# Ledger of designs, part 75: peptides against a protein of PDB entry 7BBL

Target 1, 86 residues: chain A of PDB entry 7BBL
Amino acid sequence: IAQESLESQEQRARAALRERYLRSLLAMVGHQVSFTLHEGVRVAAHFGATDLDVANFYVSQLQTPIGVQAEALLRCSDIISYTFKP

## One batch from the design tools (peptide; made by RFdiffusion4, then SolubleMPNN)

Design b2_p22_5_s2 (from b2_p22_5, 10 letters changed)
Fold by OpenDDE base, seed 3:
Formats: sequence, structure tokens, C-alpha cells
Structure b2_p22_5_s2 (fold): chain B 86 residues (1-86), chain A 22 residues (1-22)
Amino acid sequence: as target 1 above (86 residues)
Amino acid sequence: SEVERLEAELRAIGAAFLAAHA
């Protein structure tokens, strides 16, 4: 019986993770998202869109410890995790 | 693929967002 190679299994795993990520992005469009940044900083913002190539997050109403920014850009590299209610 | 389909959908959303906020 032919079995799937290790490389093929890893490829499917990577594809599954990418798909999960993309679906989460779609789910958060237009919703408020809580972002955890470095040094324990947490911010909340309404997700607008993302640049998939550069991994930039375009958001609005960014709530920071020192105020609210109407429009803002978050870099994926600055984000540790995020949560939201679909 | 499903990934490519999802990326295309997100690209469309991104384009619309940028147009609306230009």
C-alpha cells in the first residue's frame, strides 16, 4: 500500500496552517480585534485589511495606553497574538 | 487551491478598503 511521504505530510500541514490563518483574517474583517504586542502591550482596533505580501495590518480606532488613533498601521512582526469575536 | 482562493478574496477586500479610505 502506497503511503504519503513525510514531505507531503509536512506540505499539507503548512497549507492547513496557512488556510487557518487566512480564514481568521477574513473572520475579523470589520470587527474589533485585541492585539498583544511586545512587552505585554495590548491594544484594540477595528480590522480593515491586510497586505498579505508585506504583512501589514490596516486598522481603525486603535486604542492605545495613551489614546486613540483614528487610522493606524500595524506590522505583523510586532504582533505576538490576537483575539476577536467573529 | 483553497489557499489561493482565500488570498484572492482578501486581496479584493484590501483593495476595496484602500479605495474607501483614500
Scores: peptide ipSAE 0.585, ipTM 0.901, DockQ to the pose 0.844
Fold by OpenDDE base, seed 4:
Structure b2_p22_5_s2 (fold): chain B 86 residues (1-86), chain A 22 residues (1-22)
Amino acid sequence: as target 1 above (86 residues)
Amino acid sequence: SEVERLEAELRAIGAAFLAAHA
């Protein structure tokens, strides 16, 4: 019986994770998303688009502890996690 | 591939977004 190499398995796993991530981004379009940033800071914003090359998140109505920004840019490196309701 | 298709779709959304906010 032919067995898939470990390398091939890892490749499929990476592809699956990438696909899952991309699908989540598409699901976020037009919805409010809760982002967890460094130091436990949590913000909420409506997802607009992402720059796949740099992984920047372009959002609107960003709610922060000190106020709301009509439009904002969140860098991937600043985001620890996110949740949203499809 | 599916990944490439999804990326293309997101890229299109991004382009439209930037155009609308330019």
Scores: peptide ipSAE 0.586, ipTM 0.901, DockQ to the pose 0.847
Fold by OpenDDE base, seed 5:
Structure b2_p22_5_s2 (fold): chain B 86 residues (1-86), chain A 22 residues (1-22)
Amino acid sequence: as target 1 above (86 residues)
Amino acid sequence: SEVERLEAELRAIGAAFLAAHA
């Protein structure tokens, strides 16, 4: 039996992580999500959709330390972590 | 693949969202 290459193993691992990420995004739909951004900034917003190509998060009712934005765009690169209750 | 299926589903949700908020 041919042994699976390291590259193949890494590909499966990446696919598994991607799948987990995508499932979490689907679970966010229609829910409020708490985002932790750079420098400890925390915001909450209702998840609307994502642009998978650009990795943008389209949200509504974004609660920031200085106010609320009815509609907003968050970049994945600005997000350290997120939590929500399905 | 499962990844591709999930991406397609999210893409559809995104398209509908953007259309509704255009």
Scores: peptide ipSAE 0.587, ipTM 0.901, DockQ to the pose 0.839
Fold by OpenDDE base, seed 2:
Parts: sequence; structure tokens; C-alpha cells
Structure b2_p22_5_s2 (fold): chain B 86 residues (1-86), chain A 22 residues (1-22)
Amino acid sequence: as target 1 above (86 residues)
Amino acid sequence: SEVERLEAELRAIGAAFLAAHA
């Protein structure tokens, strides 16, 4: 019985994580998402789409401590985590 | 692959979004 190489195992693990991430993006389309940013800042916005190459989040009705933005662009580098109800 | 399929779907959603906001 052939044994899978370590490289192959790691590749499958990365693919599994990527798949889970992509599925979460699909699930949040059109829904309000809560984003946790740096310094403990939390915002909520309706998810519109993402730029897979640049990792940008295009959202609407972004609720911030100082008001609401009709449309906004969030960068993955600014996001620590997110939660939403499917 | 499944990853590629999901990415294609998200890419299509992105294209539609941009078109709607152009």
C-alpha cells in the first residue's frame, strides 16, 4: 500500500482550509456579517462580493461607531475574523 | 477541482456585483 507523502498531505490540508473559506464566503453573500478588525473594533455590513485576487470585501451598509457607509471596501489584511448567520 | 469550482462561482458573483454597481 502506497503511503501519501508529507507534501501531499500538506497540500490536501491547505486545499481543505481553502474550500472551507470559500464556502463561508458563498454562504455570507447577501447577508449581514460582523467583522472584527484590529484594536478590537467591530463593524457590521451586508456582504456583496470579494476580489479573490486582491482579497477585498465589497460590502454595503457598513455600520461603524461613527456612522453608516452605504458602500465600502474592506481589505482582508484589516480583518481578524467574521461571523454571520446563514 | 472543488476549490476551482467554488472560486469560479464567487468570481461570477463578483462580476455581477460590479455590473450592478457600475
Scores: peptide ipSAE 0.586, ipTM 0.901, DockQ to the pose 0.844

Design b2_p22_5_s3 (from b2_p22_5, 11 letters changed)
Fold by OpenDDE base, seed 4:
Structure b2_p22_5_s3 (fold): chain B 86 residues (1-86), chain A 22 residues (1-22)
Amino acid sequence: as target 1 above (86 residues)
Amino acid sequence: SRVDELEARLRAIGAEFLASHA
C-alpha cells in the first residue's frame, strides 16, 4: 500500500492553513476585528483590505487604549492574534 | 488552485479599497 510521504503531508498541511487564513480574511472584510498585539496591547478596527505581498492590513476606526484613528495600517508582523464575529 | 482563487479575490478587494480611498 502506497503511503503519502512526510513532505507531501506537510505540503498539504501548509496549503490547508493558508486556505483557512485566506478565508478568515475574506470573512473579516467590512467587519470589526479585535487584534492582539505585542505586550498585551489589544485594539479593535474595521477590516478594509490587506496587501498579501507586503503583509499590511488596511483598517478603519482603529480603537486603541489612547484613542481612535479613522484610518490606519497594521503590519502583519505586529499582530499576534485576532478574533471577530462574521 | 483554491488558494490562488482566494488570493485573487482578496487582491480584487484590495484594488477596490484603494480606489475608494484615493
Scores: peptide ipSAE 0.578, ipTM 0.899, DockQ to the pose 0.835
Fold by OpenDDE base, seed 2:
Structure b2_p22_5_s3 (fold): chain B 86 residues (1-86), chain A 22 residues (1-22)
Amino acid sequence: as target 1 above (86 residues)
Amino acid sequence: SRVDELEARLRAIGAEFLASHA
């Protein structure tokens, strides 16, 4: 019985993870999301859109420890994790 | 593919976002 190559298995695994990520992005559109950033910083913001190429998060009503920004840009590289209620 | 479709939907959302905030 022919078995799937390691490369093929890895490709499918990557695709599955990408799909999971993209679905989470779709689910958070228009919702308030809690973002965990570096140095233990946690912020909350309403998710507007994301730049898939540059991986920027365009958000509104960003609540930070020192205030609220009406509109803001979060870099994917600065985000460790996020949570939200679909 | 499934990924392509999801990305297309997100691109559309992005375009809409930019238009509404222009």
Scores: peptide ipSAE 0.577, ipTM 0.899, DockQ to the pose 0.843
Fold by OpenDDE base, seed 5:
Structure b2_p22_5_s3 (fold): chain B 86 residues (1-86), chain A 22 residues (1-22)
Amino acid sequence: as target 1 above (86 residues)
Amino acid sequence: SRVDELEARLRAIGAEFLASHA
């Protein structure tokens, strides 16, 4: 009944962003994703799963400038952005 | 919450992934 506090508003905003992020992860499962890493490095890989605790991306068929890895692990902290086709 | 449910789905996918790659 009382007006929502600023802290509560911020909490809802963070939750909304988290939801958006999680939905994107679900949408990319099994699909090829293009990742932009630090220093302009770009790679493509099929998304397999995410370790929510450590924030690791488990991927397959990772295409890098120097070759392809059948299986690989990408750290979320190394990823600047990503794009994919649902 | 919606966030909790989404995380649960992803955890399930993760578990399946690990099982298939073990």
Scores: peptide ipSAE 0.577, ipTM 0.898, DockQ to the pose 0.833
Fold by OpenDDE base, seed 3:
Structure b2_p22_5_s3 (fold): chain B 86 residues (1-86), chain A 22 residues (1-22)
Amino acid sequence: as target 1 above (86 residues)
Amino acid sequence: SRVDELEARLRAIGAEFLASHA
């Protein structure tokens, strides 16, 4: 039996990570999500949609340390991690 | 592929979201 190349293994790994990410986004739709931003700043917001091309998160009811923003745009590059209850 | 289909679903959700918030 032929052994799969290292390149093929890496390709499958990348595809698996991408799929995992996309499935998490789908699960987030309509739910409140806790986002961890730079310097440990944490905010919570209801996830609406993601612009996959520009990598933007469109959210509502963004809770910040200084108040609530009805609608907001979060750049993916500003997000370190997120958690939510599906 | 599975990835392509997932992205298509998310694009559709995005379009619906924008329409409802326009």
Scores: peptide ipSAE 0.577, ipTM 0.899, DockQ to the pose 0.833

Design b2_p22_5_s4 (from b2_p22_5, 9 letters changed)
Fold by OpenDDE base, seed 4:
Structure b2_p22_5_s4 (fold): chain B 86 residues (1-86), chain A 22 residues (1-22)
Amino acid sequence: as target 1 above (86 residues)
Amino acid sequence: SPVEELEARLEAIRAAFLAAHA
């Protein structure tokens, strides 16, 4: 009846959360996502891809208050939050 | 592992996206 250490439990928890996050990214591919940026700015774009460290979001058809950009790169540091419909 | 497989899929998608928009 050996019990798993707290450290081991934490490792499994981190792995589970990482997996869940990655699956959510895959679910976003090709779908329009609403991004909330700083200063109350909201934009919408079709999610294309991310770097392995998810530092950048590669998107298409980025709708901004000024216009639409066919392709764009959004840095995670500029994003407050985002939502999408699978 | 599941994580590694998912990361591989995402990397492939990134590569494809960049190629399609080059």
Scores: peptide ipSAE 0.637, ipTM 0.920, DockQ to the pose 0.939
Fold by OpenDDE base, seed 3:
Structure b2_p22_5_s4 (fold): chain B 86 residues (1-86), chain A 22 residues (1-22)
Amino acid sequence: as target 1 above (86 residues)
Amino acid sequence: SPVEELEARLEAIRAAFLAAHA
């Protein structure tokens, strides 16, 4: 019984993490998400899509301290964290 | 591959979103 190599185990682990991340993105589609940005700024928006390389978040109805934007592009580098209710 | 299929779905969603808001 030849056991799986360390390299193979690491590959499976990476694939599992990627899959979990992608499934979480799909779960966000169409739902309102709360984003925490720099300087303690928090905004809410309906999640639309993201680039697979995690470059941008495409959202709608972005609620900011100064007003609401019908559509917006949030760079991943601007986001500290986010939460949502599936 | 589960990952590849998920990525394809998300890419389609991105394309649809951009088309709907362009």
Scores: peptide ipSAE 0.639, ipTM 0.921, DockQ to the pose 0.960
Fold by OpenDDE base, seed 2:
Structure b2_p22_5_s4 (fold): chain B 86 residues (1-86), chain A 22 residues (1-22)
Amino acid sequence: as target 1 above (86 residues)
Amino acid sequence: SPVEELEARLEAIRAAFLAAHA
């Protein structure tokens, strides 16, 4: 019986994780997302898009402590965590 | 592949978003 190599198994595992991640991003499209930033700052924004490599978040209607920004870019390095309701 | 298709969709969304907000 043919057996898949360990390398092939690892490749499939990585692909599966990537797929799950991408599907999560797709699920965020058109939804409001709550972001937790450094120093306990929390903001909310409507998800627009992301970079597939750097994972920058392109958002609209960003609600910050000092007001609302119509559009904004949130760098992954600034984000501690995020949640959304699909 | 599923990954490639998803990446293509998301890239299209990104491009559209940037164009709409340029």
Scores: peptide ipSAE 0.637, ipTM 0.920, DockQ to the pose 0.962
Fold by OpenDDE base, seed 5:
Structure b2_p22_5_s4 (fold): chain B 86 residues (1-86), chain A 22 residues (1-22)
Amino acid sequence: as target 1 above (86 residues)
Amino acid sequence: SPVEELEARLEAIRAAFLAAHA
Protein backbone atom coordinates (compact mmCIF):
# COMPACT_ATOMS: atom_id res chain seq x y z
CA ILE B 1 0.00 0.00 0.00
CA ALA B 2 1.10 3.53 -0.68
CA GLN B 3 2.59 5.61 2.11
CA GLU B 4 0.74 8.76 3.07
CA SER B 5 2.83 11.86 2.46
CA LEU B 6 3.66 14.34 5.19
CA GLU B 7 1.47 16.90 3.47
CA SER B 8 -1.43 14.49 3.40
CA GLN B 9 -0.99 13.72 7.07
CA GLU B 10 -1.01 17.41 7.90
CA GLN B 11 -4.11 17.89 5.78
CA ARG B 12 -5.96 15.16 7.64
CA ALA B 13 -4.88 16.63 10.95
CA ARG B 14 -6.21 20.06 9.98
CA ALA B 15 -9.47 18.53 8.83
CA ALA B 16 -9.84 16.63 12.08
CA LEU B 17 -9.30 19.78 14.13
CA ARG B 18 -11.76 21.72 11.98
CA GLU B 19 -14.36 19.00 12.37
CA ARG B 20 -13.97 18.96 16.14
CA TYR B 21 -14.29 22.73 16.29
CA LEU B 22 -17.40 22.78 14.13
CA ARG B 23 -19.06 20.09 16.20
CA SER B 24 -18.33 22.17 19.28
CA LEU B 25 -20.05 25.15 17.71
CA LEU B 26 -23.11 23.07 16.96
CA ALA B 27 -23.15 21.94 20.56
CA MET B 28 -23.23 25.57 21.67
CA VAL B 29 -26.32 26.52 19.68
CA GLY B 30 -29.00 27.72 22.02
CA HIS B 31 -26.82 27.34 25.09
CA GLN B 32 -25.50 30.06 27.33
CA VAL B 33 -21.85 30.86 26.83
CA SER B 34 -19.59 32.87 29.09
CA PHE B 35 -17.22 35.20 27.30
CA THR B 36 -14.14 36.89 28.68
CA LEU B 37 -13.42 40.11 26.84
CA HIS B 38 -10.72 42.75 27.06
CA GLU B 39 -9.92 44.44 30.34
CA GLY B 40 -11.39 41.58 32.29
CA VAL B 41 -14.94 42.21 31.14
CA ARG B 42 -17.10 39.10 31.35
CA VAL B 43 -20.44 38.62 29.66
CA ALA B 44 -22.87 35.77 29.19
CA ALA B 45 -25.16 35.13 26.26
CA HIS B 46 -27.02 32.44 24.43
CA PHE B 47 -25.10 31.32 21.39
CA GLY B 48 -27.05 31.74 18.20
CA ALA B 49 -24.59 31.41 15.37
CA THR B 50 -21.15 32.28 14.07
CA ASP B 51 -19.42 32.97 10.78
CA LEU B 52 -17.50 30.07 9.35
CA ASP B 53 -14.33 32.14 9.51
CA VAL B 54 -15.16 32.81 13.17
CA ALA B 55 -15.21 36.53 12.57
CA ASN B 56 -18.37 37.09 14.56
CA PHE B 57 -20.52 35.46 17.20
CA TYR B 58 -24.23 36.12 16.93
CA VAL B 59 -25.85 35.89 20.33
CA SER B 60 -29.03 36.65 22.21
CA GLN B 61 -29.79 37.68 25.78
CA LEU B 62 -26.38 39.23 26.21
CA GLN B 63 -25.75 40.03 29.85
CA THR B 64 -23.26 42.86 30.17
CA PRO B 65 -22.07 44.90 33.15
CA ILE B 66 -24.42 47.64 31.99
CA GLY B 67 -27.49 45.65 31.08
CA VAL B 68 -29.07 42.98 28.92
CA GLN B 69 -29.28 43.14 25.15
CA ALA B 70 -31.83 40.99 23.39
CA GLU B 71 -29.44 40.37 20.53
CA ALA B 72 -25.86 41.28 19.81
CA LEU B 73 -22.85 40.67 17.63
CA LEU B 74 -19.54 39.88 19.28
CA ARG B 75 -16.32 40.28 17.33
CA CYS B 76 -13.99 37.33 17.65
CA SER B 77 -11.11 39.79 17.93
CA ASP B 78 -12.66 41.10 21.13
CA ILE B 79 -13.00 37.70 22.72
CA ILE B 80 -10.13 36.42 24.82
CA SER B 81 -11.82 33.18 25.81
CA TYR B 82 -15.17 31.52 26.31
CA THR B 83 -16.68 28.54 28.05
CA PHE B 84 -19.98 26.70 28.01
CA LYS B 85 -21.71 23.64 29.36
CA PRO B 86 -23.00 21.21 26.74
CA SER A 1 -17.09 15.25 3.92
CA PRO A 2 -17.88 15.71 7.60
CA VAL A 3 -16.40 19.21 7.56
CA GLU A 4 -18.42 20.28 4.55
CA GLU A 5 -21.65 18.98 6.03
CA LEU A 6 -21.01 20.68 9.35
CA GLU A 7 -20.19 23.97 7.66
CA ALA A 8 -23.39 23.75 5.64
CA ARG A 9 -25.43 23.17 8.79
CA LEU A 10 -23.78 26.05 10.60
CA GLU A 11 -24.27 28.36 7.66
CA ALA A 12 -27.96 27.48 7.60
CA ILE A 13 -28.16 28.21 11.32
CA ARG A 14 -26.52 31.58 10.79
CA ALA A 15 -28.94 32.44 8.01
CA ALA A 16 -31.90 31.44 10.14
CA PHE A 17 -30.63 33.48 13.08
CA LEU A 18 -30.23 36.59 10.97
CA ALA A 19 -33.68 36.16 9.49
CA ALA A 20 -35.27 35.70 12.90
CA HIS A 21 -33.54 38.79 14.29
CA ALA A 22 -33.84 41.09 11.28
Scores: peptide ipSAE 0.639, ipTM 0.921, DockQ to the pose 0.946

Design b2_p22_6_s1 (from b2_p22_6, 9 letters changed)
Fold by OpenDDE base, seed 5:
Structure b2_p22_6_s1 (fold): chain B 86 residues (1-86), chain A 22 residues (1-22)
Amino acid sequence: as target 1 above (86 residues)
Amino acid sequence: ARVAALEAELEAIRAAFLAAAA
C-alpha cells in the first residue's frame, strides 16, 4: 500500500528524460552533425563532446562558409538547431 | 545511478577531446 510521492514521481520523470538525452549525446560521438546557426547559416562538424550543462559543443572538422576548422567550439547560444544520423 | 554513470562517461570523453586537441 506504500505509494510513491508526486515529487518522487517527478524526479523519476526528470531522470528518465536526462538519461535519454545523455544517451543521445553518446550516440553522436564521432558522427557528423549539422548545425543551424543564426541568419540561416548552416555548418557541419564531427561531434566530439559537450559540457554537461550543454553550454558548449566541442567539435572537429567544422565546415563553415569560409573554410574548415580542425577543432572548434560552438556555444549552445549560437545554435538554433541541429540534426544527426545515428 | 544510471544518469551519474552516463555523465561520468561524457565527462571523460570531453576531457579526452580537450587533451587531444591541446
Scores: peptide ipSAE 0.599, ipTM 0.900, DockQ to the pose 0.924
Fold by OpenDDE base, seed 2:
Structure b2_p22_6_s1 (fold): chain B 86 residues (1-86), chain A 22 residues (1-22)
Amino acid sequence: as target 1 above (86 residues)
Amino acid sequence: ARVAALEAELEAIRAAFLAAAA
């Protein structure tokens, strides 16, 4: 009855969380996502891709209060939260 | 291995998106 070390258990836990996160990103690809930005500004866009360190979101058809941008780059520092329908 | 495969898949998607936008 060998016991896995605490460090090993923590590594598996981190890997599991990373996997869950990455799968959620894959689920977003091609789907419209609603982003909540600072000062209550909300926009919608089709998710195209993202950096693995989540520095940027590459999107298309970004709907803003003043129009639609065919392609855009959203910095994660500007995003408070987001939601989408898989 | 599973995480690495997912990251590779997402990186390929990012590359494809940038290529299409260029």
Scores: peptide ipSAE 0.605, ipTM 0.902, DockQ to the pose 0.922
Fold by OpenDDE base, seed 4:
Structure b2_p22_6_s1 (fold): chain B 86 residues (1-86), chain A 22 residues (1-22)
Amino acid sequence: as target 1 above (86 residues)
Amino acid sequence: ARVAALEAELEAIRAAFLAAAA
């Protein structure tokens, strides 16, 4: 009986995780996302897009403690965590 | 194939977002 190699199984697993992640990004499009930045700073913004390597988050209506930015770019390196409601 | 399609869609969304913001 032919069986998939361990490496092949791992490859499929990685692909599945990538797909799941990408689908989650698509689900975020247009929705408000809450971002936690360094030093506990929290901001909210409407998710627009991301780079495929997730280097940047492109958002709109970014609510900061000092005002609202129509469009903004958030570096992934500056983001501690984020959450959203589908 | 599924991953590639998703990435293509996300790239299109990114392009559209940037174009609209310009």
Scores: peptide ipSAE 0.608, ipTM 0.903, DockQ to the pose 0.925
Fold by OpenDDE base, seed 3:
Order: C-alpha cells, then sequence, then structure tokens
Structure b2_p22_6_s1 (fold): chain B 86 residues (1-86), chain A 22 residues (1-22)
C-alpha cells in the first residue's frame, strides 16, 4: 500500500505545532499574562501583540516589583515562561 | 494554509497595537 513518507509526516507535525503555538498567541490577545523572568522575577501585563519570528512581546500595564509601565516590550530571551487564563 | 492565515491575523494585530501605542 502507498504510505506517506517519513519526511512528509514530520512536515505535518511541525506545521501542527506551529499552528498550535499561533492559536495560543491569539488566545492571549487582550488578556493579562504572568511572565517569569530571570532571577525569579515575576511580572504581569496585558498582552497586546508579538513578533512571529523573534517573539518579542508587546504589552501594556506591565506590573513590576518597582512600579507599573504603561507600555513595554519583553524580549523572548528574557522570558523563562508565561501563563494566562483564557 | 492555516498557518499562513494565522500569521497574517497576528501580524495585523501587531500593526494595530503599535499604531494605537504611537
Amino acid sequence: as target 1 above (86 residues)
Amino acid sequence: ARVAALEAELEAIRAAFLAAAA
């Protein structure tokens, strides 16, 4: 019987993962997100947008230990993890 | 393609956010 090549299967898997990631980003739009940064620093901010390649996070109302920033940019390299409530 | 459509949507959102913040 004809079978889909291994390479084709892997390509579909990669596409599925990318789609899942992108859908997750869409779900975050307008919601408050909790970010865990280096040295155990945790901040909360309203998600506005993100880059598709570098994944910079454009946020608003960033709550930091020393104050609130109306608008800010969080580089992907600064973020260890993040969580949000859909 | 699903991915392309999603990326286009997110890019539009990014553009709108930056415009609103300016």
Scores: peptide ipSAE 0.603, ipTM 0.902, DockQ to the pose 0.930

Design b2_p22_6_s2 (from b2_p22_6, 11 letters changed)
Fold by OpenDDE base, seed 4:
Formats: structure tokens, C-alpha cells, sequence
Structure b2_p22_6_s2 (fold): chain B 86 residues (1-86), chain A 22 residues (1-22)
């Protein structure tokens, strides 16, 4: 039987992961997301949008330890992890 | 194809968000 090349398998894997990522972003739309930043800082914000390549997160109602920002930009480099309830 | 569709949808959401925020 014909065997799929390793390169082809890797292409499918990349496509699958990209699709899962994009679907998760869509699932965040309209929901509050909890972000873990550096130095143990945790913030919560409503997801607005994202840059698909740079992975900047545009959010609203950002709750920080010292107050709330109506709108904010979170860069990928600032984010350790995030979670949300669909 | 599915990836492109999803990306297009997210780009539209981004544009709408930025327009509303401006």
C-alpha cells in the first residue's frame, strides 16, 4: 500500500493544529478570558479580537490588580497562558 | 480551505472591533 510521506503527515498535523487554534479563538469571542502574565500577574478581560499572525489580543474591560482598563492590547510575548469558559 | 474560512471570519471580527473602538 502507498505510504504517506513524513512531510505530508507534518503538513496535515500543522493544518489540524492551526484549525484547532482558530476555532478556540472564535470560541472566545464575546467571553471573558483569564490571562496569566509574567511575575504571576493574572488579569481578566473580554475578548475582542486578535492578530492571527502576531497573536496580539485586543480586549475590553481589562481587570488588573490596580484597576480596570476599558480597552487594552495584550501582546503574545506578555502572555504565559490563558483560559476561558465557552 | 477551512483554515482560510476561519481566518477570514476572525479578520472580519478584528476589523469590526477596531472600527467600533475608533
Amino acid sequence: as target 1 above (86 residues)
Amino acid sequence: AEVERLEAELRAIREAFLAAAA
Scores: peptide ipSAE 0.595, ipTM 0.901, DockQ to the pose 0.929
Fold by OpenDDE base, seed 3:
Structure b2_p22_6_s2 (fold): chain B 86 residues (1-86), chain A 22 residues (1-22)
Amino acid sequence: as target 1 above (86 residues)
Amino acid sequence: AEVERLEAELRAIREAFLAAAA
């Protein structure tokens, strides 16, 4: 019987993970997202878009401890984690 | 090529967002 090589199996696994990630991003469109940043800082904002390679997050109505920003850019390196309700 | 389709959709969303924010 046909047997996939280890390399082929790993390639399919990587593609599956990428697809899962992309679908999660699409699910955020039109929803508010909660971000956990450095030093435990938590903010909330409406998802706008992302860069697929660098993973910058473009958001609106960013609620921070000192106020609300109409528009903002959150770099992937600044984000510890994020959650949202689809 | 499902990944490519999804990426194209997200790119379109990004372009629309940036255009609206400009």
Scores: peptide ipSAE 0.594, ipTM 0.901, DockQ to the pose 0.938
Fold by OpenDDE base, seed 2:
Structure b2_p22_6_s2 (fold): chain B 86 residues (1-86), chain A 22 residues (1-22)
Amino acid sequence: as target 1 above (86 residues)
Amino acid sequence: AEVERLEAELRAIREAFLAAAA
């Protein structure tokens, strides 16, 4: 039986992970997301969009300790993690 | 093909969001 190459297997694995990531982004559309930033800072915002390559997060109604920003951009380098209810 | 489809959809969402915000 001919087996696919290791490279092909790894390629499919990468594609599967990418698909999972993209689906999670899509699931955030129209939902409020909680972001954990550096130094334990946590903020909440409504998801707007992302850059697929750089992973910038375009959000609205960003709730910060200081106040609420109608629109904001969160850089991936500032984000430790995020969570939301699908 | 599925990855490309998802990326295209998210790209469209991005364009629409930026257009509405401008």
Scores: peptide ipSAE 0.592, ipTM 0.900, DockQ to the pose 0.935
Fold by OpenDDE base, seed 5:
Structure b2_p22_6_s2 (fold): chain B 86 residues (1-86), chain A 22 residues (1-22)
Amino acid sequence: as target 1 above (86 residues)
Amino acid sequence: AEVERLEAELRAIREAFLAAAA
């Protein structure tokens, strides 16, 4: 059996990371997520869905400093970090 | 194969969410 090439090893590594990421997204389904946005703005919302490429977050019951939005879209470019409890 | 399956599942979730929000 031929030894796996470096490129193939890198491909498997990328696939593993992608899988890990996707599983984490699935783990958010039905849970509230806390987002840290620019300039220290922090919001919480129930995870709805995401785009697989741009990683936009479609959420519900978004709690912002000024109120609650029933439905909202959070762009990846606006998100610094996020946390959730599985 | 696992990645594709997971992506398909998340895609379905997105479609369902958007449909419900419409």
Scores: peptide ipSAE 0.592, ipTM 0.900, DockQ to the pose 0.908

Design b2_p22_6_s4 (from b2_p22_6, 10 letters changed)
Fold by OpenDDE base, seed 4:
Structure b2_p22_6_s4 (fold): chain B 86 residues (1-86), chain A 22 residues (1-22)
Amino acid sequence: as target 1 above (86 residues)
Amino acid sequence: ARVAELEAELRAIRDAFLARAA
């Protein structure tokens, strides 16, 4: 019986995780997302798009503690976590 | 692959976002 190598299993796992991540991004498009940034700062914005490699998040109506920005760019390095309600 | 298709969709969405009218 042919047995799949551990390396092959890891490859499938990486592909599955990538697909899951990409599907989650698609699900967020057009929806309001809550972002947790550094120093406990939390903001909300409508998710517009992202760069797949650089992981820049293009958003609109960014609501910060100080005010609202019509459009903004959030870098992956600035984001601790994010959540949304579909 | 399915991953490539998903990435293509997201790239298109990004391009459309950047091309939007002000």
Scores: peptide ipSAE 0.638, ipTM 0.906, DockQ to the pose 0.789
Fold by OpenDDE base, seed 1:
Structure b2_p22_6_s4 (fold): chain B 86 residues (1-86), chain A 22 residues (1-22)
Amino acid sequence: as target 1 above (86 residues)
Amino acid sequence: ARVAELEAELRAIRDAFLARAA
């Protein structure tokens, strides 16, 4: 019987990973998220939206060590990891 | 297809977020 090509398998794998990523972003919308930044800095904010290409994160009520920022933009390059509770 | 739909939804969410009242 016919066998799926390696290229086709890779395409499905890439699509699956992209879908998982996008679904995770969707799940975070409206939720408070804890972000781990460089030098062990941790902040919390409500996730609002993101740029799909540049991966900028638009957040609100950003709680930082030096205060609360009503609205903020977090660059993907600034973020090491993030967690949230659905 | 599914990816495209998700991306469209997230783009809409972004646009709505940016368009919110100041």
Scores: peptide ipSAE 0.638, ipTM 0.905, DockQ to the pose 0.812
Fold by OpenDDE base, seed 2:
Structure b2_p22_6_s4 (fold): chain B 86 residues (1-86), chain A 22 residues (1-22)
Amino acid sequence: as target 1 above (86 residues)
Amino acid sequence: ARVAELEAELRAIRDAFLARAA
């Protein structure tokens, strides 16, 4: 019986993880998301879109400690984590 | 491929966001 190569198995595993990530992004579209940034800063915003390669997050109604920005860009490098309720 | 389809959809969402009316 022919077995799938190790390389093929790893490729499928990587694809599965990528799919999981992409589905999570899709699930966030239009929802309010809480972002944890550096220095203990936490903000909330409505997720609009993202760059898949550069990983910029395009958001609206960004609630910061000093006010609300109608539209904003969050760089992936500034984000530690994010959470939301589906 | 499922990944390609998801990426295409997200790209479309991004483009729509950037091209949205004021």
Scores: peptide ipSAE 0.638, ipTM 0.906, DockQ to the pose 0.771
Fold by OpenDDE base, seed 3:
Structure b2_p22_6_s4 (fold): chain B 86 residues (1-86), chain A 22 residues (1-22)
Amino acid sequence: as target 1 above (86 residues)
Amino acid sequence: ARVAELEAELRAIRDAFLARAA
C-alpha cells in the first residue's frame, strides 16, 4: 500500500486546523463572548460575525468599563483571547 | 472542499450582519 507523502500529511493537518477554527466561529454566532484585550482589559459582547481575510469581529451589546456600545468592531490584533459558553 | 463551504457560510453571516447594522 502506497504511503502518503509528508507534504500531503501536512496539507491535511493544515486543512483540519482551518476547518476546526471555522467551525468554532460558527458555533459562536449569536452567543455572548468574553474578550480579553490589551493590558488585561476584559469585555463581553454578542458575537455577530467576522471577516476572515482581515479578521475583524463584528459584535453587538459590547460591555465596557465605561458603558455599553450597541455595535462595535474588534480587530483581531486588539484581542489576546476569547471564551464563550455554547 | 469543506473549508470553502464553511467560509462561504461565514461570509454570508457577515453580510447579513452588516445589512442589519446599516
Scores: peptide ipSAE 0.639, ipTM 0.909, DockQ to the pose 0.872

